# Designs tried in a protein design run: peptides against a protein of PDB entry 7MKK. Part 7

Target 1, 71 residues: chain A of PDB entry 7MKK
Amino acid sequence: SMKEKVKAKLVEIRKFVPFIRRVRIDFQDTLSKVQGHRLDALVNLLDREDVSMSSLNKIEVIIDKLRTRFN

## One batch from the design tools (peptide; aimed at target 1 R69)

Design b1_p12_5_s1 (made by RFdiffusion4, then SolubleMPNN; from b1_p12_5 with D5E E8D E12S)
Fold by OpenDDE base, seed 2:
Structure b1_p12_5_s1 (fold): chain B 71 residues (1-71), chain A 12 residues (1-12)
Amino acid sequence: as target 1 above (71 residues)
Amino acid sequence: SELDELLDELFS
């Protein structure tokens, strides 16, 4: 079911939350203030249960971009 | 949604 797919996707994406938090902190001085705020918001979003598959797919792309840009 | 907007503009 779509519900089960969302759950599975969320579990996988949440594995990257520590990485996102580390980017936010370790690169704070090289990030703009707004970028830092957006990363905080991203982490907060991943703490929610009501995230759509569409959003999760977008987040996956964002994480890939972070991995490319920030190691 | 506002969340989608945030995601789309995260690194714009």
Scores: peptide ipSAE 0.090, ipTM 0.689, DockQ to the pose 0.180
OpenDDE base, seeds 1, 3, 4, 5: peptide ipSAE 0.080, 0.078, 0.079, 0.079; ipTM 0.668, 0.668, 0.667, 0.693

Design b1_p12_5_s2 (made by RFdiffusion4, then SolubleMPNN; from b1_p12_5 with D5K E8D E12S)
Fold by OpenDDE base, seed 3:
Structure b1_p12_5_s2 (fold): chain B 71 residues (1-71), chain A 12 residues (1-12)
Amino acid sequence: as target 1 above (71 residues)
Amino acid sequence: SELDKLLDELFS
């Protein structure tokens, strides 16, 4: 079911939370305050349970961009 | 969705 797919996708995306936190800390002094707050917000969003597949796919793209930019 | 709107506001 779509519900099961969303749950599985969320589990996979959450594996990148430590990476996002690491980027936030490692580049804290070079990131703007707005950029830092956006990363914090991204982590907070991944703590939510009411996330659609569409939202998770968008988050995945964001994480891919972070991975390219920051390693 | 409300969450999509939030994501767009943060990362668009």
Scores: peptide ipSAE 0.094, ipTM 0.699, DockQ to the pose 0.123
OpenDDE base, seeds 1, 2, 4, 5: peptide ipSAE 0.085, 0.077, 0.094, 0.087; ipTM 0.683, 0.697, 0.699, 0.686

Design b1_p12_5_s3 (made by RFdiffusion4, then SolubleMPNN; from b1_p12_5 with D5Q E8D E12S)
Fold by OpenDDE base, seed 3:
Structure b1_p12_5_s3 (fold): chain B 71 residues (1-71), chain A 12 residues (1-12)
Amino acid sequence: as target 1 above (71 residues)
Amino acid sequence: SELDQLLDELFS
C-alpha cells in the first residue's frame, strides 16, 4: 500500500539525519543564519509522521544536493 | 499540501 511505501521511504530518508546534523555543525560558521535555520527545520520535518510521498521525494532531492555540495 | 508549501518556502 501507499501507506507502507511512505513508511519505508521515511525510514530510508531518516538515515540521513545524522548527515544533515553534521553539515549543520561542520559548516556552522560559513552558513548564513537563514541557511542554518533551514537545515534545522529539515531535521525537524523528518521527525514528523504525517509526511506524504511527494514531500519525501522533495526532501530526497534536497539531501542529494547537500551530499553533492558538502561531500 | 501544507508540508509541501513549507518545503518550498524553506528550500526553493
Scores: peptide ipSAE 0.088, ipTM 0.685, DockQ to the pose 0.124
OpenDDE base, seeds 1, 2, 4, 5: peptide ipSAE 0.082, 0.074, 0.087, 0.082; ipTM 0.666, 0.687, 0.680, 0.659

Design b1_p12_6 (made by RFdiffusion4)
Pose (drawn by RFdiffusion4):
Structure b1_p12_6 (pose): chain A 71 residues (1-71), chain P 12 residues (1-12)
Amino acid sequence: as target 1 above (71 residues)
Amino acid sequence: EEEMLDELEEDL
């Protein structure tokens, strides 16, 4: 059943791509280069679909962790 | 990609 279980989470979890992109731009002045890079690769990744469930769970937490470190 | 996500989690 997991096959799809992914697609669903990726759909909901893609609503944050604009939020991330905003965080990366507004605070390019606050964050390191390696933080800018990993934030981009995060966007690039959320744009694919060969995405593991094990990583989407890591992505939901990485996001909860920037809904509260910023915003 | 998973290693980078772990590093990003530590950074946050």

Design b1_p12_6_s1 (made by RFdiffusion4, then SolubleMPNN; from b1_p12_6, 4 letters changed)
Fold by OpenDDE base, seed 3:
Structure b1_p12_6_s1 (fold): chain B 71 residues (1-71), chain A 12 residues (1-12)
Amino acid sequence: as target 1 above (71 residues)
Amino acid sequence: MDEMLDELLESL
């Protein structure tokens, strides 16, 4: 079901939370204040269970961009 | 939080 797919995607995306936290800390001086705040909000969002597939797909792209720019 | 995600996507 779509609900099961969302849950599975959320589990996979959550594996990158440690990476997002490291980017937020290690590159705090490179990031703007607003970018830092958004990364904090992103980590908090991933603690929730009511995240849509659309949001999860966006988060996947964000993670890819972070990996490209920040390792 | 779609707006926040969109803004973050656009800024990176």
Scores: peptide ipSAE 0.721, ipTM 0.936, DockQ to the pose 0.954
OpenDDE base, seeds 1, 2, 4, 5: peptide ipSAE 0.720, 0.720, 0.721, 0.719; ipTM 0.935, 0.935, 0.936, 0.935

Design b1_p12_6_s2 (made by RFdiffusion4, then SolubleMPNN; from b1_p12_6, 5 letters changed)
Fold by OpenDDE base, seed 2:
Structure b1_p12_6_s2 (fold): chain B 71 residues (1-71), chain A 12 residues (1-12)
Amino acid sequence: as target 1 above (71 residues)
Amino acid sequence: VDEELDELLEEL
């Protein structure tokens, strides 16, 4: 079902939470204050169970951009 | 938060 797909995607995306937290800390001086806040908000969103597939797909692209730019 | 994801996507 779509609900099962969302749950599976959320489990996979949550594996990157430690990476996002490290980028937020290690590059705090390179990121703007607003970018840092948005990364914190993104991590907090991933702690929820009511995350949409649309948001999860956006977060996947964000992770890929962070990997390209920040290791 | 979803709007903040869109803005973050634009800036990265």
Scores: peptide ipSAE 0.659, ipTM 0.921, DockQ to the pose 0.906
OpenDDE base, seeds 1, 3, 4, 5: peptide ipSAE 0.657, 0.656, 0.657, 0.655; ipTM 0.921, 0.921, 0.921, 0.921

Design b1_p12_6_s3 (made by RFdiffusion4, then SolubleMPNN; from b1_p12_6, 5 letters changed)
Fold by OpenDDE base, seed 4:
Structure b1_p12_6_s3 (fold): chain B 71 residues (1-71), chain A 12 residues (1-12)
Amino acid sequence: as target 1 above (71 residues)
Amino acid sequence: MDELLDELLESL
């Protein structure tokens, strides 16, 4: 079901939370204030259980961009 | 939520 797919996707995306946290900390001095704030908000968002598939797909792209830029 | 993500996508 779509619900199961969302749940599975969320589990996979959450594996990158430590990475996002590390980017936020390690590159704090190079990130703009707004980018830092948004990364903090992203981490908080991933603690939620009500994230849509659309949002999860966007988060996947964000993670890919972070990986490309920072590691 | 989508606004936050869209802003991140735009800025990165």
Scores: peptide ipSAE 0.663, ipTM 0.927, DockQ to the pose 0.952
OpenDDE base, seeds 1, 2, 3, 5: peptide ipSAE 0.662, 0.662, 0.660, 0.660; ipTM 0.926, 0.926, 0.927, 0.927

Design b1_p12_6_s4 (made by RFdiffusion4, then SolubleMPNN; from b1_p12_6, 6 letters changed)
Fold by OpenDDE base, seed 4:
Structure b1_p12_6_s4 (fold): chain B 71 residues (1-71), chain A 12 residues (1-12)
Amino acid sequence: as target 1 above (71 residues)
Amino acid sequence: MDKELDELLEEL
């Protein structure tokens, strides 16, 4: 079902939470205050169970961009 | 969140 797909995607995306937290800390002075806040909010969103597939797909792209710029 | 995610995607 779509619900099962969302749950599976959420489990996979949550594996990157430590990476996102490290980027947020290690590049705090390079990131704008707004970008830092958005990364914090993104991590908090991933603690929820009511995340949409649309949001998870956006977060996947964000992770790829973070990996390209900061790793 | 969707708006903030969209804005973050635009900035990165």
Scores: peptide ipSAE 0.703, ipTM 0.938, DockQ to the pose 0.923
OpenDDE base, seeds 1, 2, 3, 5: peptide ipSAE 0.703, 0.702, 0.703, 0.701; ipTM 0.938, 0.938, 0.938, 0.938

Design b1_p12_7 (made by RFdiffusion4)
Pose (drawn by RFdiffusion4):
Structure b1_p12_7 (pose): chain A 71 residues (1-71), chain P 12 residues (1-12)
Amino acid sequence: as target 1 above (71 residues)
Amino acid sequence: EEELDELLEELE
């Protein structure tokens, strides 16, 4: 059943791509280079669909961690 | 996934 289980989470979890992109730009002045890079690769990844469930869970937490470190 | 773990550590 997991097959799909992914697609669903990726759909919901893609609503934050603009939020991340904003965080990267508004605070390019606050964060390191290696934080800028990993935030981009995060966007690039959320744009694919060969994304593991084990990675989406990691992305939900990495997003909860920036809905509160910023914003 | 390694880069995601590093990013999580940096954000905490």

Design b1_p12_7_s1 (made by RFdiffusion4, then SolubleMPNN; from b1_p12_7 with E1D E2K E12S)
Fold by OpenDDE base, seed 4:
Structure b1_p12_7_s1 (fold): chain B 71 residues (1-71), chain A 12 residues (1-12)
Amino acid sequence: as target 1 above (71 residues)
Amino acid sequence: DKELDELLEELS
């Protein structure tokens, strides 16, 4: 079901929360105010249980881009 | 998803 797929995807994406938090902290001086805010919002979003598959797919792409830029 | 879209755009 879509519900189970969302849950599974959320579990996988949440594995990257520590990484996102580290990017936010380690590059705080490099990130703009708005970028920092967006990363904070992203982490907060992943704490929720009602995240859509669409959002999760976008987050996955964001994580890939963060990994490319920030290792 | 506006903030996600904006973040994605900036990282693109």
Scores: peptide ipSAE 0.564, ipTM 0.908, DockQ to the pose 0.916
OpenDDE base, seeds 1, 2, 3, 5: peptide ipSAE 0.563, 0.559, 0.561, 0.563; ipTM 0.907, 0.907, 0.908, 0.908

Design b1_p12_7_s2 (made by RFdiffusion4, then SolubleMPNN; from b1_p12_7 with E1D E12S)
Fold by OpenDDE base, seed 3:
Structure b1_p12_7_s2 (fold): chain B 71 residues (1-71), chain A 12 residues (1-12)
Amino acid sequence: as target 1 above (71 residues)
Amino acid sequence: DEELDELLEELS
């Protein structure tokens, strides 16, 4: 079901939470206040269980961009 | 998710 697909995707995306937290800390002085806030909001969103597939797909692209820039 | 869209735009 779509619900099962969302749950599976959320489990996979949550594996990157430690990476996102690390980027937020390591580059805190380089990131704008707004960018830092958005990374915090992203981590907080991934703590929820009601995240949409659309949001999870966007988050996957964001993680790929972060990996390219910060690793 | 307006904040996600804005973050994605900034990283583009």
Scores: peptide ipSAE 0.517, ipTM 0.896, DockQ to the pose 0.915
OpenDDE base, seeds 1, 2, 4, 5: peptide ipSAE 0.488, 0.170, 0.131, 0.139; ipTM 0.888, 0.751, 0.712, 0.717

Design b1_p12_7_s3 (made by RFdiffusion4, then SolubleMPNN; from b1_p12_7 with E1D)
Fold by OpenDDE base, seed 1:
Structure b1_p12_7_s3 (fold): chain B 71 residues (1-71), chain A 12 residues (1-12)
Amino acid sequence: as target 1 above (71 residues)
Amino acid sequence: DEELDELLEELE
């Protein structure tokens, strides 16, 4: 079902939570306060179970961009 | 999510 696909995608994206937290900490002084807040909000969003597939697909793109910029 | 969209735009 779509619900099962969302759950599977959420499990895969959650594997990057330690990476996002690390970027947030290691680059705290180079990130704007707003960007830092948005990364914190992104992590908090991934702690939820009601995340949409649209949001998860956007988060995947964000992770790929963070990887390109920060490692 | 507006905040997610703004973060995505800033990383473009």
Scores: peptide ipSAE 0.532, ipTM 0.898, DockQ to the pose 0.899
OpenDDE base, seeds 2, 3, 4, 5: peptide ipSAE 0.516, 0.506, 0.525, 0.437; ipTM 0.894, 0.892, 0.896, 0.874

Design b1_p12_7_s4 (made by RFdiffusion4, then SolubleMPNN; from b1_p12_7 with E1D E2K E9K)
Fold by OpenDDE base, seed 3:
Structure b1_p12_7_s4 (fold): chain B 71 residues (1-71), chain A 12 residues (1-12)
Amino acid sequence: as target 1 above (71 residues)
Amino acid sequence: DKELDELLKELE
């Protein structure tokens, strides 16, 4: 079901939470206050159970871009 | 999801 697909995707995306947290900390002085806040919001969103597939797909793209820029 | 959209836009 779509619900199970969302749950599975959420589990996979949550594996990157430590990476996102590390980017937020390691680049805190380089990031703008707004960018830092958005990364915090991203982590907070992944703590929720009601995340849409659309949001998860966006988050996947964000993670890919973060990996490219911040290792 | 507005903050995600803006973050994605900044990373484009």
Scores: peptide ipSAE 0.405, ipTM 0.869, DockQ to the pose 0.854
OpenDDE base, seeds 1, 2, 4, 5: peptide ipSAE 0.166, 0.285, 0.360, 0.154; ipTM 0.742, 0.823, 0.854, 0.730; seed 1 fails the geometry check

Design b1_p12_8 (made by RFdiffusion4)
Pose (drawn by RFdiffusion4):
Structure b1_p12_8 (pose): chain A 71 residues (1-71), chain P 12 residues (1-12)
Amino acid sequence: as target 1 above (71 residues)
Amino acid sequence: DDEMLDELLEDL
């Protein structure tokens, strides 16, 4: 059943791509280069679909961690 | 990708 279980979470979780993108731009002045890079690769990855469930779970936490470090 | 995501989580 997991096969789909992914698609669903990627759909919900892609609603944050604009949010991430904003965080990267507004605070390019606050964050390191390596933080800018990994935040971009995060966007690039959420744009694919060969995405593991184990990584989407990592990504939901990584996002809860920036809904509260910023915003 | 997983290593990068772990490093990003540590950074946060």

Design b1_p12_8_s1 (made by RFdiffusion4, then SolubleMPNN; from b1_p12_8, 4 letters changed)
Fold by OpenDDE base, seed 4:
Structure b1_p12_8_s1 (fold): chain B 71 residues (1-71), chain A 12 residues (1-12)
Amino acid sequence: as target 1 above (71 residues)
Amino acid sequence: MDELLDQLLEEL
């Protein structure tokens, strides 16, 4: 079901939460205050259970961009 | 949710 797919994707994306937190901390002086705040909000978002597949797909791209720029 | 994500996608 779509619900099961969303849950599975959320589990996979949550594996990157430590990485996002690390980027936020390690590059705090390089990131703008706004970017830092948005990364904090992204981590908080991933703690929720009501994340859509569309949002999860966007988050996957964001993680890929973070990896490209920061590790 | 989408606004935050869209902003991040645009910035990165």
Scores: peptide ipSAE 0.738, ipTM 0.938, DockQ to the pose 0.959
OpenDDE base, seeds 1, 2, 3, 5: peptide ipSAE 0.737, 0.737, 0.736, 0.737; ipTM 0.938, 0.938, 0.938, 0.938

Design b1_p12_8_s2 (made by RFdiffusion4, then SolubleMPNN; from b1_p12_8 with E3S M4L D11E)
Fold by OpenDDE base, seed 4:
Structure b1_p12_8_s2 (fold): chain B 71 residues (1-71), chain A 12 residues (1-12)
Amino acid sequence: as target 1 above (71 residues)
Amino acid sequence: DDSLLDELLEEL
């Protein structure tokens, strides 16, 4: 079901929460204040249970961009 | 929130 797919995707994306937190902290001085805030909000979003597949797909792209830029 | 995600996608 779609619900099951969303749950599975959320589990996979959550594996990158430590990475996002690390980027936020390690590059705090390089990131703009707004970018730092957005990364914090992204981590908080991933703690929620009502994230859509559309959002999860966007988050996956964001993570890929973070990996390319920051490690 | 899609607005947050769209903003991140735009900036990164």
Scores: peptide ipSAE 0.731, ipTM 0.936, DockQ to the pose 0.953
OpenDDE base, seeds 1, 2, 3, 5: peptide ipSAE 0.729, 0.730, 0.730, 0.729; ipTM 0.935, 0.935, 0.936, 0.936

Design b1_p12_8_s3 (made by RFdiffusion4, then SolubleMPNN; from b1_p12_8 with D1M D11M)
Fold by OpenDDE base, seed 2:
Structure b1_p12_8_s3 (fold): chain B 71 residues (1-71), chain A 12 residues (1-12)
Amino acid sequence: as target 1 above (71 residues)
Amino acid sequence: MDEMLDELLEML
């Protein structure tokens, strides 16, 4: 079902939470204040269970951009 | 949620 797909995607995306937290801390001086606040908000969002597939797909792209820019 | 994610996508 779509609900099962969302749950599976959320589990996979949550594996990157430690990476997002490390980027936020290790590159704090490189990130703008706004970028840092958005990364904090992203981590908080991933603690929720009511995240849509659309949002999860956007988060996947964000993670890919972070990996490209910040290793 | 989507607006924040869209802004972050644009900023990175």
Scores: peptide ipSAE 0.690, ipTM 0.932, DockQ to the pose 0.890
OpenDDE base, seeds 1, 3, 4, 5: peptide ipSAE 0.688, 0.689, 0.689, 0.688; ipTM 0.931, 0.932, 0.932, 0.932; seed 3 fails the geometry check

Design b1_p12_8_s4 (made by RFdiffusion4, then SolubleMPNN; from b1_p12_8, 4 letters changed)
Fold by OpenDDE base, seed 2:
Structure b1_p12_8_s4 (fold): chain B 71 residues (1-71), chain A 12 residues (1-12)
Amino acid sequence: as target 1 above (71 residues)
Amino acid sequence: MDSLLDELLEEL
């Protein structure tokens, strides 16, 4: 079901929360304050259960961009 | 939620 797919993807995406937090901290001087706050908000978003598949797909792309830029 | 994500996608 779609619900099961969302749940599974959320579990997978949450594995990257530590990475996002490290980017936020380690590159704080490179990031603008706004960017830093947005990354904080992203981490907070991933603590929620009501995240859509569309959002999860966007987050996956964001993580890929973070990996490319900061690693 | 989508606005936040869209902003991040644009800036990265």
Scores: peptide ipSAE 0.687, ipTM 0.926, DockQ to the pose 0.964
OpenDDE base, seeds 1, 3, 4, 5: peptide ipSAE 0.685, 0.684, 0.685, 0.684; ipTM 0.925, 0.925, 0.925, 0.925; seeds 1, 5 fail the geometry check

## One batch from the design tools (peptide; aimed at target 1 Q35 I59 V61 I62)

Design b2_p13_1 (made by RFdiffusion4)
Pose (drawn by RFdiffusion4):
Structure b2_p13_1 (pose): chain A 71 residues (1-71), chain P 13 residues (1-13)
Amino acid sequence: as target 1 above (71 residues)
Amino acid sequence: EEEELDELLEELF
């Protein structure tokens, strides 16, 4: 059943791509280069669909961790 | 918090 379980989470979890993109730009002045890079690669990855469930769970947390370090 | 975020992003990438 997991096959689809992914698609659903990616759909919901893609609503944050604009949020991330904003965090990257507004605070390019606050964060390191390696933080800018990994935040981009994060966007580039959320744009694909060969995305593991094990990575989406890591991504939900990584997003909860930015909804509160910023914002 | 910054160190935790860096760790999480390193585990992902």

Design b2_p13_1_s1 (made by RFdiffusion4, then SolubleMPNN; from b2_p13_1, 4 letters changed)
Fold by OpenDDE base, seed 5:
Structure b2_p13_1_s1 (fold): chain B 71 residues (1-71), chain A 13 residues (1-13)
Amino acid sequence: as target 1 above (71 residues)
Amino acid sequence: SDEELDKLLDELF
């Protein structure tokens, strides 16, 4: 079911939370205030259990961009 | 809200 797929994707995406937190800290001086705030919001979003598949797909793209730019 | 979060995600980079 779609519900099961959402839960599975959320579990996989959450594996990158430590990486996102590390980027936020290590590159705080490089990031704009807006970018820093958005990374904080991203981590907070992943603490929720009611995230949509649409949001999770967008987050996956963002994580790929972070990996490309920040190792 | 979900809309605000979507905007943040879309504009992150």
Scores: peptide ipSAE 0.091, ipTM 0.687, DockQ to the pose 0.139
OpenDDE base, seeds 1, 2, 3, 4: peptide ipSAE 0.087, 0.087, 0.085, 0.087; ipTM 0.687, 0.685, 0.683, 0.686

Design b2_p13_1_s2 (made by RFdiffusion4, then SolubleMPNN; from b2_p13_1 with E1M E2D E10D)
Fold by OpenDDE base, seed 1:
Structure b2_p13_1_s2 (fold): chain B 71 residues (1-71), chain A 13 residues (1-13)
Amino acid sequence: as target 1 above (71 residues)
Amino acid sequence: MDEELDELLDELF
């Protein structure tokens, strides 16, 4: 079902939470306060179970861009 | 939610 696909995608995206937390800490001095807050909000969003597939696809793009820039 | 993610995409990169 779509609900099962969302749950599976959320499990895969959650594997990157340690990476997002690392970027937030290691680049804290180069990030604006707003950028830092948004990375914190992104991590908090991934702790939720009610995330849409649209949001998860956008988060995947964010993670890919973070990986390209910060790793 | 989707708008905040779009804003994050626009501001981080």
Scores: peptide ipSAE 0.235, ipTM 0.817, DockQ to the pose 0.164
OpenDDE base, seeds 2, 3, 4, 5: peptide ipSAE 0.235, 0.229, 0.233, 0.232; ipTM 0.818, 0.813, 0.817, 0.815

Design b2_p13_1_s3 (made by RFdiffusion4, then SolubleMPNN; from b2_p13_1, 4 letters changed)
Fold by OpenDDE base, seed 4:
Structure b2_p13_1_s3 (fold): chain B 71 residues (1-71), chain A 13 residues (1-13)
Amino acid sequence: as target 1 above (71 residues)
Amino acid sequence: DDEELDKLLDELF
């Protein structure tokens, strides 16, 4: 079901939460206040259970870009 | 929401 697919995707995306937190801390002095706040908001969003598949797909793109830029 | 995620993308990259 779509619900099961969303749950599975959420589990996969949540594996990157420690990475997002590391980026937030390691680049704290380089990131703008807005960028830092947005990373915090991203982590908070991933704590929710009601995230849509469309949102999860966008988050996957964000994580990919973070990995490219911040290793 | 999706708009906030779009803003996040635009602001980060």
Scores: peptide ipSAE 0.109, ipTM 0.694, DockQ to the pose 0.162
OpenDDE base, seeds 1, 2, 3, 5: peptide ipSAE 0.105, 0.093, 0.098, 0.102; ipTM 0.694, 0.707, 0.695, 0.699

Design b2_p13_1_s4 (made by RFdiffusion4, then SolubleMPNN; from b2_p13_1 with E2D D6M E10D)
Fold by OpenDDE base, seed 4:
Structure b2_p13_1_s4 (fold): chain B 71 residues (1-71), chain A 13 residues (1-13)
Amino acid sequence: as target 1 above (71 residues)
Amino acid sequence: EDEELMELLDELF
C-alpha cells in the first residue's frame, strides 16, 4: 500500500538524521540562524509519522545537497 | 505546513 511505501521511505530517510544533526552542530558557527533553524525543523519533521511521500522525496534531494556540501 | 517547510529547505543552500 501507499502507506507502507511511505513508512519504508521514512525509515530510509531517518537514517540520515544523525548526519543532519552533525551538520547542524559542526557548522553552527558558519550557518546563519535561519539555516540552523531550518535544519532543526527538518529533524523535527522526520520525528513525525505523517510525512507525505512528496515531502520525503523532496527531503531526499535536500539530504543529497547536504551530503555534497558537508560530506 | 510541510509544503512551506519544503520550500524553505529547498532554499537552504
Scores: peptide ipSAE 0.355, ipTM 0.851, DockQ to the pose 0.184
OpenDDE base, seeds 1, 2, 3, 5: peptide ipSAE 0.348, 0.347, 0.347, 0.348; ipTM 0.849, 0.848, 0.848, 0.849

Design b2_p13_2 (made by RFdiffusion4)
Pose (drawn by RFdiffusion4):
Structure b2_p13_2 (pose): chain A 71 residues (1-71), chain P 13 residues (1-13)
Amino acid sequence: as target 1 above (71 residues)
Amino acid sequence: DEELDELLEELEE
């Protein structure tokens, strides 16, 4: 059943791509280069669909961790 | 996955 379980989460979890993109631009002045890079690769990855469930769960937390370190 | 773990560690700091 997991096959699809992914698609669903990626759909919901893609609503934050604009939020991340904002975080990366507004605070390019606050964060490191290696933080800017990993934040881009995060966007690039959320744009694919060969995305593991185990990585989406890591990405939900990574998002909860920036909905509160910023915003 | 390694890059995601590193990003999580950096955000938790």

Design b2_p13_2_s1 (made by RFdiffusion4, then SolubleMPNN; from b2_p13_2 with D5E E9K)
Fold by OpenDDE base, seed 2:
Structure b2_p13_2_s1 (fold): chain B 71 residues (1-71), chain A 13 residues (1-13)
Amino acid sequence: as target 1 above (71 residues)
Amino acid sequence: DEELEELLKELEE
């Protein structure tokens, strides 16, 4: 079902939460205040259970860009 | 990175 697909995608994306938290801390002086706040919001969003597939697909692209830039 | 900033903005709005 779509619900099962969303749950599976969320489990995979949550594996990168520790990475996002480390980017936020390790690059705190390089990131703008706005970028830092948005990374905090991204982590908080991934702690929720009601994230849509559309949002998860956008988040995956963001994580790929973070990995390219910061790792 | 303007594109990353735009995508992050879309998630907050």
Scores: peptide ipSAE 0.081, ipTM 0.693, DockQ to the pose 0.182
OpenDDE base, seeds 1, 3, 4, 5: peptide ipSAE 0.081, 0.076, 0.075, 0.081; ipTM 0.688, 0.678, 0.680, 0.679

Design b2_p13_2_s2 (made by RFdiffusion4, then SolubleMPNN; from b2_p13_2 with E3L E9K)
Fold by OpenDDE base, seed 4:
Structure b2_p13_2_s2 (fold): chain B 71 residues (1-71), chain A 13 residues (1-13)
Amino acid sequence: as target 1 above (71 residues)
Amino acid sequence: DELLDELLKELEE
């Protein structure tokens, strides 16, 4: 079901939460206040159970961008 | 979605 797909995707995306947190901390002085806040919000969003597939797909792109930029 | 869209735009710089 779509619900099961969303849950599975969320589990996979959540594996990157430690990475996102690490970027937020390691680059705290480089990130703008807005960027830092948005990374915090991203982590908080991934803590929720009601994240849509659309959002998860966007988050996946964001994570790819973070990996490219911050290793 | 707005947050994600804006974050994505900033990271695309």
Scores: peptide ipSAE 0.083, ipTM 0.688, DockQ to the pose 0.944
OpenDDE base, seeds 1, 2, 3, 5: peptide ipSAE 0.082, 0.083, 0.082, 0.082; ipTM 0.682, 0.692, 0.688, 0.685; seed 2 fails the geometry check

Design b2_p13_2_s3 (made by RFdiffusion4, then SolubleMPNN; from b2_p13_2 with E13K)
Fold by OpenDDE base, seed 5:
Structure b2_p13_2_s3 (fold): chain B 71 residues (1-71), chain A 13 residues (1-13)
Amino acid sequence: as target 1 above (71 residues)
Amino acid sequence: DEELDELLEELEK
């Protein structure tokens, strides 16, 4: 079902939460205040259970961009 | 990254 697909994707995306947290800390002095706040918001969003598939697809793209920029 | 900023802003809504 769509619900099962969302749950499975959320589990996979959550594997990157430690990475996002590390980016936020390690680059705190080089990130703008807005960028830092947005990374915090991204982590908070991934703590929720009611995230849509649309949001998860967007988050996947964001994580790929973070990986490219921050290794 | 402008696209990253836009996507993050959308998720904050």
Scores: peptide ipSAE 0.084, ipTM 0.684, DockQ to the pose 0.208
OpenDDE base, seeds 1, 2, 3, 4: peptide ipSAE 0.083, 0.081, 0.077, 0.084; ipTM 0.681, 0.683, 0.670, 0.684; seed 4 fails the geometry check

